# Designs tried in a protein design run: peptides against a protein of PDB entry 5JNO. Part 40

Target 1, 112 residues: chain A of PDB entry 5JNO
Amino acid sequence: MVAKFQPPPEYQLTAAELKQIVDQSLSGGDLACRLLVQLFPELFSDVDFSRGCSACGFAAKRKLESLHLQLIRNYVEVYYPSVKDTAVWQAECLPQLNDFFSRFWAQREMED

## One batch from the design tools (peptide; made by RFdiffusion4, then SolubleMPNN)

Design b1_p15_8_s4 (from b1_p15_8, 8 letters changed)
Fold by OpenDDE base, seed 1:
Structure b1_p15_8_s4 (fold): chain B 112 residues (1-112), chain A 15 residues (1-15)
Amino acid sequence: as target 1 above (112 residues)
Amino acid sequence: SEEDAFQQLIQELLE
């Protein structure tokens, strides 16, 4: 038996919060990108976490990890059940997420 | 503010 996946408390959205994001979204891919921003603002920060954490000493990586993607997908599928299909997720959401994230940092690098 | 600029950038990227 497998327990249902539960997001960590820091990534738990209320129904109202999720609905607000959904109402702003035009598609599953768009929703995914908006969730990325809402759930993981640290991925868009110029803050060097190695500076703030003397204990870890490791810089945050600018990449989308499996946990990030899984959390986003879990919320997206609430309103877009089709993304439960991996092929749909890979065709409709992942490319948009990667493109969005890449474009963000590409612009930041060009502006520096 | 920086937050406003960030939000603006995000909106542009989402367009």
Scores: peptide ipSAE 0.500, ipTM 0.909, DockQ to the pose 0.125
Fold by OpenDDE base, seed 3:
Structure b1_p15_8_s4 (fold): chain B 112 residues (1-112), chain A 15 residues (1-15)
Amino acid sequence: as target 1 above (112 residues)
Amino acid sequence: SEEDAFQQLIQELLE
């Protein structure tokens, strides 16, 4: 038996918090993007830690990892159960997430 | 502010 995925405490949303985001969302894909911003603000940081600490070699990650996607999907499923179907998730949410994230950094690069 | 600019950018990207 595969254990049900449990979000780390730092990424746990209350029902009220989730509802607020849902109320602002027009689709599952839109909700996914809004969740990305709310759950993982660190992915949108301009801080380059590799510059501040050459000794530790820490580099900011600007990519969506499986953990990010799974967490987002778990919350999206609450109001859009159809994304439990992987095909629906891949067609409706993943492209929007990737496009949103890529567009963000493209805009930020232009502003630098 | 920087935060306001960020929020505005996010909203534009979501449109």
Scores: peptide ipSAE 0.498, ipTM 0.908, DockQ to the pose 0.125
Fold by OpenDDE base, seed 4:
Structure b1_p15_8_s4 (fold): chain B 112 residues (1-112), chain A 15 residues (1-15)
Amino acid sequence: as target 1 above (112 residues)
Amino acid sequence: SEEDAFQQLIQELLE
């Protein structure tokens, strides 16, 4: 049998927390974007940990990785089971996530 | 505050 995906403790939402986000959402794609903000606030931080450390090759990542997307998808599936189909996920949620994230950083870059 | 500005930006992006 395939083991059920379990999110890391730091990314675990209670049923009440998830419901609150869902209640604010108008669609699966909208829910996905709101989950992105709630689960991964660090992706929206412009803190550069390499600043002041010339020996540190660390660079802040400003991209959505597979793990981020999988975690979001798992929560979206609770209320939108259709996203279990990859085609639906790619059509309804991924474009909105990428657009939302890109627009965020595009605007932030204009302010810098 | 920075938090308020962040929340405002998020709301605008979600519109």
Scores: peptide ipSAE 0.499, ipTM 0.909, DockQ to the pose 0.124
Fold by OpenDDE base, seed 5:
Structure b1_p15_8_s4 (fold): chain B 112 residues (1-112), chain A 15 residues (1-15)
Amino acid sequence: as target 1 above (112 residues)
Amino acid sequence: SEEDAFQQLIQELLE
C-alpha cells in the first residue's frame, strides 16, 4: 500500500486555509495556480540572484520542480479528485501552472 | 506597496 503523502511542515495547509483558496478558485487549474502563489512565495521573489555577482552573470533558473508540482497536486486532489489521473493533471493543471509561472516572470522582467 | 503591486499582478494573471 502506498503511504499517504504528507507535505513538509512549511507547506501544510489547514482545512480552513485550503478552503479559503478553493473558494476563490473557479477550476482545478485555477486552484493550482493560486496554490502555487500561496505555498511557494519564494518562487516569485524579487531577488535578483545576479546582483550577488555582477561579474559572473549568474542567473538562477526559474522553474517549477517536481516537489512543487507534487505538493500542489496533492491539495488540488482534495477538491478535484480527477487529477489523480496523470493524464487529467497534465491536461488541466500542469499547462496552466507553467503558463502562469512563465507569464509572471515575463511581466516582471518587463517592469525592470 | 510592493506587496499590493504583487497581489494586483497575481490577480491579473489569474484572469
Scores: peptide ipSAE 0.498, ipTM 0.908, DockQ to the pose 0.124

## One batch from the design tools (peptide; made by RFdiffusion4, then SolubleMPNN)

Design b1_p16_1_s1 (from b1_p16_1, 6 letters changed)
Fold by OpenDDE base, seed 2:
Structure b1_p16_1_s1 (fold): chain B 112 residues (1-112), chain A 16 residues (1-16)
Amino acid sequence: as target 1 above (112 residues)
Amino acid sequence: SEEQQRALAVLEEMLQ
């Protein structure tokens, strides 16, 4: 039997915490985006260290990785079980996540 | 955080 995916402790939400986010959400796609913000604030932080540290040359990745998406999907399924279907996940949540994330950084680039 | 709030603002605008 395949065990259910368990998030790392730093990404473990209580039922109350998840419910709070759900109460703010209008759809599965909206919930997914809010979970992205809540679980992975580091993806929204300023990653342009080249201005502050020319010597280190560090550049953080602005990418939604498989682990991020899997964790989000697991929580979304609790209230929107239809996303268990990959086709639904790819139609209702992934485009919204990508659009949201892209819009965020596009706006940041315009302000810099 | 400030960046989280900024992100949520973008989301709210996207939902309109």
Scores: peptide ipSAE 0.749, ipTM 0.964, DockQ to the pose 0.899; fails the geometry check
Fold by OpenDDE base, seed 4:
Structure b1_p16_1_s1 (fold): chain B 112 residues (1-112), chain A 16 residues (1-16)
Amino acid sequence: as target 1 above (112 residues)
Amino acid sequence: SEEQQRALAVLEEMLQ
């Protein structure tokens, strides 16, 4: 028996909030990317939290961790149940997330 | 936030 994943309180979305994001999305992959932006704005921030913290263990902020992906996937599944299949998740959502995140930081690197 | 707005702009470009 697998335990259900529960997002931390700060990453909880109401049905209405999720619906609003879905209405703006063109696909499951698009939805995943929008969820990334809305749920984890810190991943797009230029603020380096690890610079002044040697004890917190905070590493590179420019990396999508399994916890981020799992949380996003859980919300995507609400409207796109097919992503429960790992093959579908890896084909439809994960590549778009990685491409989007990489493009964002590539652009930011050109600005500094 | 400003960063979120920039992120969404990148996403929009990617979707084109």
Scores: peptide ipSAE 0.749, ipTM 0.964, DockQ to the pose 0.914
Fold by OpenDDE base, seed 3:
Structure b1_p16_1_s1 (fold): chain B 112 residues (1-112), chain A 16 residues (1-16)
Amino acid sequence: as target 1 above (112 residues)
Amino acid sequence: SEEQQRALAVLEEMLQ
């Protein structure tokens, strides 16, 4: 059996923090996107200060990895248990995440 | 952060 996913400490949210995000969310997909912004701000920055050198300007990766998605899904499940169903996750949350993330970077690239 | 605010603005626009 697959071990239960446990988020790294740096990506853990308290119940209060999660509730605050939920209160601002209109749907599971919306919640997922807001969680992406909250948990992984480095994915929206041109410079990765945590993984790279701030002085040399390490470029941030513009990719949603399985770890990111799994972590977000775990939190979304708290208020939207239906996303435990993979079909629901793939229909209601995953497309919104990808669309949101791609739109963000597409817009940023147009600003140059 | 500024980037987070920018991201949320994109999200809000997407939801409209």
Scores: peptide ipSAE 0.748, ipTM 0.964, DockQ to the pose 0.905
Fold by OpenDDE base, seed 1:
Structure b1_p16_1_s1 (fold): chain B 112 residues (1-112), chain A 16 residues (1-16)
Amino acid sequence: as target 1 above (112 residues)
Amino acid sequence: SEEQQRALAVLEEMLQ
């Protein structure tokens, strides 16, 4: 038996919540990016772990991890079943996610 | 949040 991937409670969207995001999306790739913003706001925040500890010297990772991508893909599949095909996921969603995430942080770096 | 709003703005520019 293959267990169905179950997201942690903090990343569990109701059908209504998901539909709201879908209604704002123009494509599967767009939906994926919007899900990224909604599910993982911490990836877009300036996480300063030195806050409260000047000696920490800790730097937060600005990276999309496999679990992030898998969670997003699971939700995208609900309305875009074609992304179950890995080739479709890699052509229609994954490049958009990476481009979006990279552009976001590139812009933030130029504003400093 | 403000960061989320900024992210969505970037996304909207990408979609143009």
Scores: peptide ipSAE 0.748, ipTM 0.964, DockQ to the pose 0.898

Design b1_p16_1_s2 (from b1_p16_1, 6 letters changed)
Fold by OpenDDE base, seed 2:
Structure b1_p16_1_s2 (fold): chain B 112 residues (1-112), chain A 16 residues (1-16)
Amino acid sequence: as target 1 above (112 residues)
Amino acid sequence: SAAQERALAVLEEMLE
């Protein structure tokens, strides 16, 4: 028996909210990326800690953590149950998430 | 938000 992952309240989507995102998605990978944007807008924020703290010189590193990915995967599984297979998740969704996230920040770096 | 809109724009370009 495996315990069901329960997302924190701030990351809990209703069926209607999830369906809205699904209706805009072309695939499981696309759905995953849209969920990333919806659930974790802070990962795309233009606000850089280094800009707010010139004294410490700290630069916040933006990264996709396992918790982010697990939460997204749980929602993707609702409509794409095949991603319950880790091999499918790693082939169809995870590369797109990483590519999308990398492209976003690469573009931002070029604009600076 | 503006950041989300920008992210979605990148995603749409990626899917083209």
Scores: peptide ipSAE 0.746, ipTM 0.963, DockQ to the pose 0.868; fails the geometry check
Fold by OpenDDE base, seed 3:
Structure b1_p16_1_s2 (fold): chain B 112 residues (1-112), chain A 16 residues (1-16)
Amino acid sequence: as target 1 above (112 residues)
Amino acid sequence: SAAQERALAVLEEMLE
């Protein structure tokens, strides 16, 4: 049996917090992207001082890791249970997440 | 944050 994923305390959303995000979402894929922004703001910051050098600055890793995706999927499943099917997750959410994340940083590179 | 706001703006553009 695969152990149930437990998010770290800093990534625990209350029902009210999740509902607020859901109310702003148009689809499961949209919800996934909004969760990415809300749960992991460090992935969108130029400098991160929480996991790197606080004196010289640390550039956050611009990569979606398995734990990020698993956590997002867990929350998306609450309102879009169809994503429990891996095929649905891979078709409706993962492409949107990857496209969104890549577009964000591509645009940031253009602005710099 | 400003970064989050920019991220959401990108997302909104994708939804258009």
Scores: peptide ipSAE 0.744, ipTM 0.963, DockQ to the pose 0.922
Fold by OpenDDE base, seed 4:
Structure b1_p16_1_s2 (fold): chain B 112 residues (1-112), chain A 16 residues (1-16)
Amino acid sequence: as target 1 above (112 residues)
Amino acid sequence: SAAQERALAVLEEMLE
């Protein structure tokens, strides 16, 4: 049996919070991007923890990992059930997520 | 946060 994926408490959205984001979204891909910003603000942070804490060696990762994508997909599925199909997820949401995330950091690099 | 606001700005530009 496939167990239901449960997000960690820090990434749990209430129905009202999710609905608010959905109301601001124009599509499943747009919703995915907005969820990325809402759930994982640390992925957009300018803070370099490795520089701030040489002792711990922790560095902020600027990569979309499988866990990030899975969490986003779980929420998107609530209002766009079609993304349960991997082909749909890969065609409608993943390209937009990757493009959005890449554009963000490309812009930040130009400002630095 | 400021970072989130910048991110949303990029998203909005992307949707234009």
Scores: peptide ipSAE 0.745, ipTM 0.963, DockQ to the pose 0.908
Fold by OpenDDE base, seed 1:
Structure b1_p16_1_s2 (fold): chain B 112 residues (1-112), chain A 16 residues (1-16)
Amino acid sequence: as target 1 above (112 residues)
Amino acid sequence: SAAQERALAVLEEMLE
């Protein structure tokens, strides 16, 4: 038996919260990127995290993992059902996510 | 957060 995917409570979005993000989005790829920022702020706060925990010196991992992508895709599908097709997901959303995430950290590295 | 705001700024620039 396979149950419907349920995100952890900390990654649950209400219909109203999701609608708000959708209203700000221009496309499925844009929505995916905005969901990335909203759901996983820790992926963008490596420096802040390192500064916050001087005792352990731990830094946030700057990598998009399969679980991150799966959660994002599930929410994108609500308003863009076409991304249920893996080919569409890989053509429309994954490149946007990767480009966005790479640009963010490339810019950050140039500032160091 | 500040990090999220920076991220959204990068995203908006990418969309231009």
Scores: peptide ipSAE 0.744, ipTM 0.963, DockQ to the pose 0.894

Design b1_p16_1_s3 (from b1_p16_1, 7 letters changed)
Fold by OpenDDE base, seed 4:
Structure b1_p16_1_s3 (fold): chain B 112 residues (1-112), chain A 16 residues (1-16)
Amino acid sequence: as target 1 above (112 residues)
Amino acid sequence: SEYQQRALEVLQQMLE
């Protein structure tokens, strides 16, 4: 039996916090995007997180990783259980996440 | 943060 996914402490949302985000969301895809913004603000920043850290040696990548997507999906499933189906996740949420993230950085690139 | 607000603005534009 596969153990339930446990997010790192930094990315744990209380029921109240999650509900607040859900109340602001119009769909599962919208919820996913809002969760991305709330949980991973570092993905939207130009800050070099490796600055001053000799142990790191690299800056955080501006990329949606499997862990990010899995964590978001787990929260979305609470209110949209249909996304447990991979086909539904890939049709309803994943394209919107990728489109949203790409549009954000495309806009930032034009402003820089 | 400022960037989070910008992100939400982009999201809002997508929803329109």
Scores: peptide ipSAE 0.731, ipTM 0.961, DockQ to the pose 0.898
Fold by OpenDDE base, seed 2:
Structure b1_p16_1_s3 (fold): chain B 112 residues (1-112), chain A 16 residues (1-16)
Amino acid sequence: as target 1 above (112 residues)
Amino acid sequence: SEYQQRALEVLQQMLE
């Protein structure tokens, strides 16, 4: 028996919070991207939120990790059960997430 | 946040 995946408290969304994001979403892929923004704002900031390192100029990680993707997928499944199929997840959501994240940082780099 | 808003703008452009 495998225990159900439980997100850390920092990434726990209520049903109401999730519904609000869903209401703004046009597809599973869109929902995934919006969840990325809402759950992990630190991935979209070059500001180091760690105390004592604001002066060091450390940039936030520009990488989507497995935990990020797993958490997003778990929430997407609530309203788009089809993404439980890995093939659907990899075709409909994952490419959009990667494209979105890449475009964001490409734009930011152009501003430098 | 400001960066979240910028991110959503990028997303919107992708969906157009």
Scores: peptide ipSAE 0.731, ipTM 0.961, DockQ to the pose 0.913
Fold by OpenDDE base, seed 1:
Structure b1_p16_1_s3 (fold): chain B 112 residues (1-112), chain A 16 residues (1-16)
Amino acid sequence: as target 1 above (112 residues)
Amino acid sequence: SEYQQRALEVLQQMLE
């Protein structure tokens, strides 16, 4: 048996908060993208929200890391249990997340 | 936030 992943307190959503996001979502991929925006607003800002070492100065704030993806997947599974299958997660959610995140920063690059 | 709103706008455009 694999231990259930427990999100850090700062990324813990209540049932009501999660339901609100789900009610706005049209699919598992859409839900994943909305969770990305809600859980990790720092990834969409040029302000450094890093909780690690502040002395290093630069963080990969324009990169989706494994921890981000794992947290999102955990919540998506609540309403779309099929994403427990890695093949489904990689086909339905990961491409949507990557395309969404890439489009966002591509647009920002053109505006700046 | 402002950037969250922009992100949601990008998402809406992607889903259209």
Scores: peptide ipSAE 0.731, ipTM 0.961, DockQ to the pose 0.924
Fold by OpenDDE base, seed 3:
Structure b1_p16_1_s3 (fold): chain B 112 residues (1-112), chain A 16 residues (1-16)
Amino acid sequence: as target 1 above (112 residues)
Amino acid sequence: SEYQQRALEVLQQMLE
């Protein structure tokens, strides 16, 4: 078994912050996408503004990593406990996250 | 930010 995932301090949400996002969400998949935007804004910018590269001019990483997904899932589980089931997570949240992220960058590329 | 807002607009389009 794997130990419980603990988010880094820079990706901690208060109960109030999480509730605000939940109140704007229509489903677990919608919540997951909104959490992606809130927690990882650097994935949507032209340059990487993460703590490790806030002053550099490198392009943002355009890939969702397992650590991003695990952190999002942890928060989604608070209000949608069913996503603790991997099959539910893979059916209700992962496809929406991937579709959302892909659509975003596809649209951005069309602006060039 | 600008791109966070744009991201949310993309999300809204998905929900329509």
Scores: peptide ipSAE 0.729, ipTM 0.960, DockQ to the pose 0.913

Design b1_p16_1_s4 (from b1_p16_1, 6 letters changed)
Fold by OpenDDE base, seed 1:
Structure b1_p16_1_s4 (fold): chain B 112 residues (1-112), chain A 16 residues (1-16)
Amino acid sequence: as target 1 above (112 residues)
Amino acid sequence: SEEQQRALAVLEEMLA
């Protein structure tokens, strides 16, 4: 039995929100990166989550986890169905995401 | 947020 993947409520985008991001995107890879920024701002922040909540523990790792990628892919598929093909996802979106995320933090490190 | 804006700036540079 296979259940449909449902994002947690905090990562649920309305059709209008998703459409807005799509309208700003030039490609599936671009869309993926923009979704990363929109859905997971904590991955781009220096904020220590333990500061706001003792139960949160240590700061989040600067890592793109499988759940992050899966959520992004699910949304990208809405407008770019071809990414349902793993080969397409790995060729068109994953490299963009990795490059983008890496560049972001590399730049931040150079500024300090 | 400011960090999100910075991220988008990096993205735009990457796509240029």
Scores: peptide ipSAE 0.751, ipTM 0.965, DockQ to the pose 0.900
Fold by OpenDDE base, seed 4:
Structure b1_p16_1_s4 (fold): chain B 112 residues (1-112), chain A 16 residues (1-16)
Amino acid sequence: as target 1 above (112 residues)
Amino acid sequence: SEEQQRALAVLEEMLA
């Protein structure tokens, strides 16, 4: 049997919280982007933790990793079961996530 | 947060 993906406690949403985000969303792709903002605010922060600690080797990432995407997809599936199909996920949600995330940082880089 | 608000603003522009 395939093990069910379980998000870490810090990335768990209640049914009410998820529904609130869904109610604000216009599509599965929109929902995915809003989930990205809600679940991973650290990906939108320009704080460089490595600056304060040269020895720890930690660096802020401006990258969407597989784990981020998988977690978002799991929540999107609750209201958009069709994204269980990888082709649908790649056509309807993934491009919007990448576009959104890229636009955000492109804009921030212009301000810095 | 402020960053989240900016992110949502970008999203709104993208959807417009």
Scores: peptide ipSAE 0.751, ipTM 0.965, DockQ to the pose 0.915
Fold by OpenDDE base, seed 3:
Structure b1_p16_1_s4 (fold): chain B 112 residues (1-112), chain A 16 residues (1-16)
Amino acid sequence: as target 1 above (112 residues)
Amino acid sequence: SEEQQRALAVLEEMLA
């Protein structure tokens, strides 16, 4: 039996919060990307203020981890049940997430 | 935040 994924309290969304994001989304992939932004703002910061010491000046980890993806998928499934199918998740959401995240940091690199 | 707004701008450009 696979244990049910339980998100940390800091990454819990209320139904209202999730609905607000959904209302702004045009697809499952779009929703996934918006969830990434809302749930994990630390992944878009130059310095990791959420888990590291700001005084140390450590750069934020620019990597989407399995826990990030699983958490996002759990929320996407609420309004797009088809992503419960791994093939659908990998075809519709994962490429969007990776492309979005890569584009963000590529753009930031050009501006620095 | 400013970074979140930047991220959303990238997303909107990507989806355009």
Scores: peptide ipSAE 0.750, ipTM 0.965, DockQ to the pose 0.896
Fold by OpenDDE base, seed 2:
Structure b1_p16_1_s4 (fold): chain B 112 residues (1-112), chain A 16 residues (1-16)
Amino acid sequence: as target 1 above (112 residues)
Amino acid sequence: SEEQQRALAVLEEMLA
């Protein structure tokens, strides 16, 4: 039996927190992107800092990893159960996530 | 954060 996926404490949203994000969202894809921003702000910064030590900063990876996507999908499913279907997830959410993330960094590159 | 706000702005433009 497969245990229910449990996010790390730092990525655990309460029902109220999730609802707040949902209320701002117009679709499952929109929700997915907003969750990306809220859960993983480090992906939108050039430099990450170790907790308690600013001198331990390092360059953030500009890549959406499996864990990121899995966590986002888990939350999206709460309000958009259809994304439990992989085909729906790949059609409605993944392309938007990738497009959004790419557009963000493309814009940042123009400013650097 | 400012980066998050920037990200949300990009998102809004994308979905408009």
Scores: peptide ipSAE 0.752, ipTM 0.966, DockQ to the pose 0.883

Design b1_p16_2_s1 (from b1_p16_2, 5 letters changed)
Fold by OpenDDE base, seed 2:
Structure b1_p16_2_s1 (fold): chain B 112 residues (1-112), chain A 16 residues (1-16)
Amino acid sequence: as target 1 above (112 residues)
Amino acid sequence: SRMDELIEEAARLAEE
């Protein structure tokens, strides 16, 4: 048996908090993007991106990691249980998350 | 657009 995934305390949303985000969402994909913004605002700051590697000068690229995606999916499933199906998750949520995240940073790169 | 609104929201929250 696989243990139930438990988010870190800083990413634990109450039912009321989640409902507030859901009420602002138009779809599962939209909800996913809103959760990304609310749960991980640090992924949208350019502090670490601009700093990069002090030794090699390589700029660390912001990316959505498995933990981020798993947390988002867990919350989306509460109101959109269809995303429990991987095919639905990959069709409805992942493309929107990736598109949103990519567009954000593409815009920021043009401003630099 | 909805996407633009989310981008702006993300930028705002990242600065707080």
Scores: peptide ipSAE 0.607, ipTM 0.936, DockQ to the pose 0.873
Fold by OpenDDE base, seed 5:
Structure b1_p16_2_s1 (fold): chain B 112 residues (1-112), chain A 16 residues (1-16)
Amino acid sequence: as target 1 above (112 residues)
Amino acid sequence: SRMDELIEEAARLAEE
């Protein structure tokens, strides 16, 4: 048996918060993208250094990591149980997440 | 478009 995934406190959504995001979503893939924005705004920041650290000077990483994707998938599964199937997750949600994230930074680089 | 709306939302939230 694998223990149930528990998100860190800063990424824990209440039922009401999650429902609000779901009500704004048109599909599982759309929900995934909205969760990405709501949970991890730091991934979209144009700040050179890591958020919250003015002393270390460490640059923030601009990539989707496995932990980000795992957390998003767990929330999507609440309203779209079909994404528990890895094939469905990889076909319906993962491509949209990658496309959205790539388009965001491609557009930002073009505008700057 | 829907994608543009999400991008704008992301930009706004990133600056908060």
Scores: peptide ipSAE 0.604, ipTM 0.936, DockQ to the pose 0.872
Fold by OpenDDE base, seed 4:
Structure b1_p16_2_s1 (fold): chain B 112 residues (1-112), chain A 16 residues (1-16)
Amino acid sequence: as target 1 above (112 residues)
Amino acid sequence: SRMDELIEEAARLAEE
């Protein structure tokens, strides 16, 4: 059997914390977006590590990785079990997550 | 819009 996915300690939410986020959410997709913000605020920070380092060339990647999505999905499943179905996840949550994340950075880039 | 509200929230939280 496949072991249940466990989030890293820094991304572990208590039942109370998750419930609080759920109470603010209007749908599974909305919940997913709120979880994205709450769990991974670093993805929304304009921190360029290469800005002060001309030698390293390393720039923080602004992308939603599979690990981020898996973690979010696991929490969403607690209150929206239907997202265990990949088709439902791809129809109800992924588009909203991608749209939200893309719009965020699109707006930020327009401000620069 | 709801999306705009989330974007604003994300921006705020990212700066904390």
Scores: peptide ipSAE 0.604, ipTM 0.935, DockQ to the pose 0.884
Fold by OpenDDE base, seed 3:
Structure b1_p16_2_s1 (fold): chain B 112 residues (1-112), chain A 16 residues (1-16)
Amino acid sequence: as target 1 above (112 residues)
Amino acid sequence: SRMDELIEEAARLAEE
């Protein structure tokens, strides 16, 4: 038995908040990307944490982790139940998330 | 494009 995943409080969306995002979305994949932006704006920040502490060697990595993806998937499932199927998630949402995230940083790096 | 709009939105939200 797999326990139902509960998002951390900082990533908990109300039904109304989720509905607003859904209303702006054209598909499950589009919804996933919008959720990525809304839930994790810090992943799109140019803030270099290593600048704040050269001695500690800490470098913030710009990557989508399993927790990010799981949270997004949980919300997408509310309006697109088909993504409960891993094959559908991997075909419809995951590629769009990765493409969006990669394109974002590719463009930002070119602007530097 | 739709993707460009999302990228711009992400950039804006990240700065706030």
Scores: peptide ipSAE 0.605, ipTM 0.936, DockQ to the pose 0.896

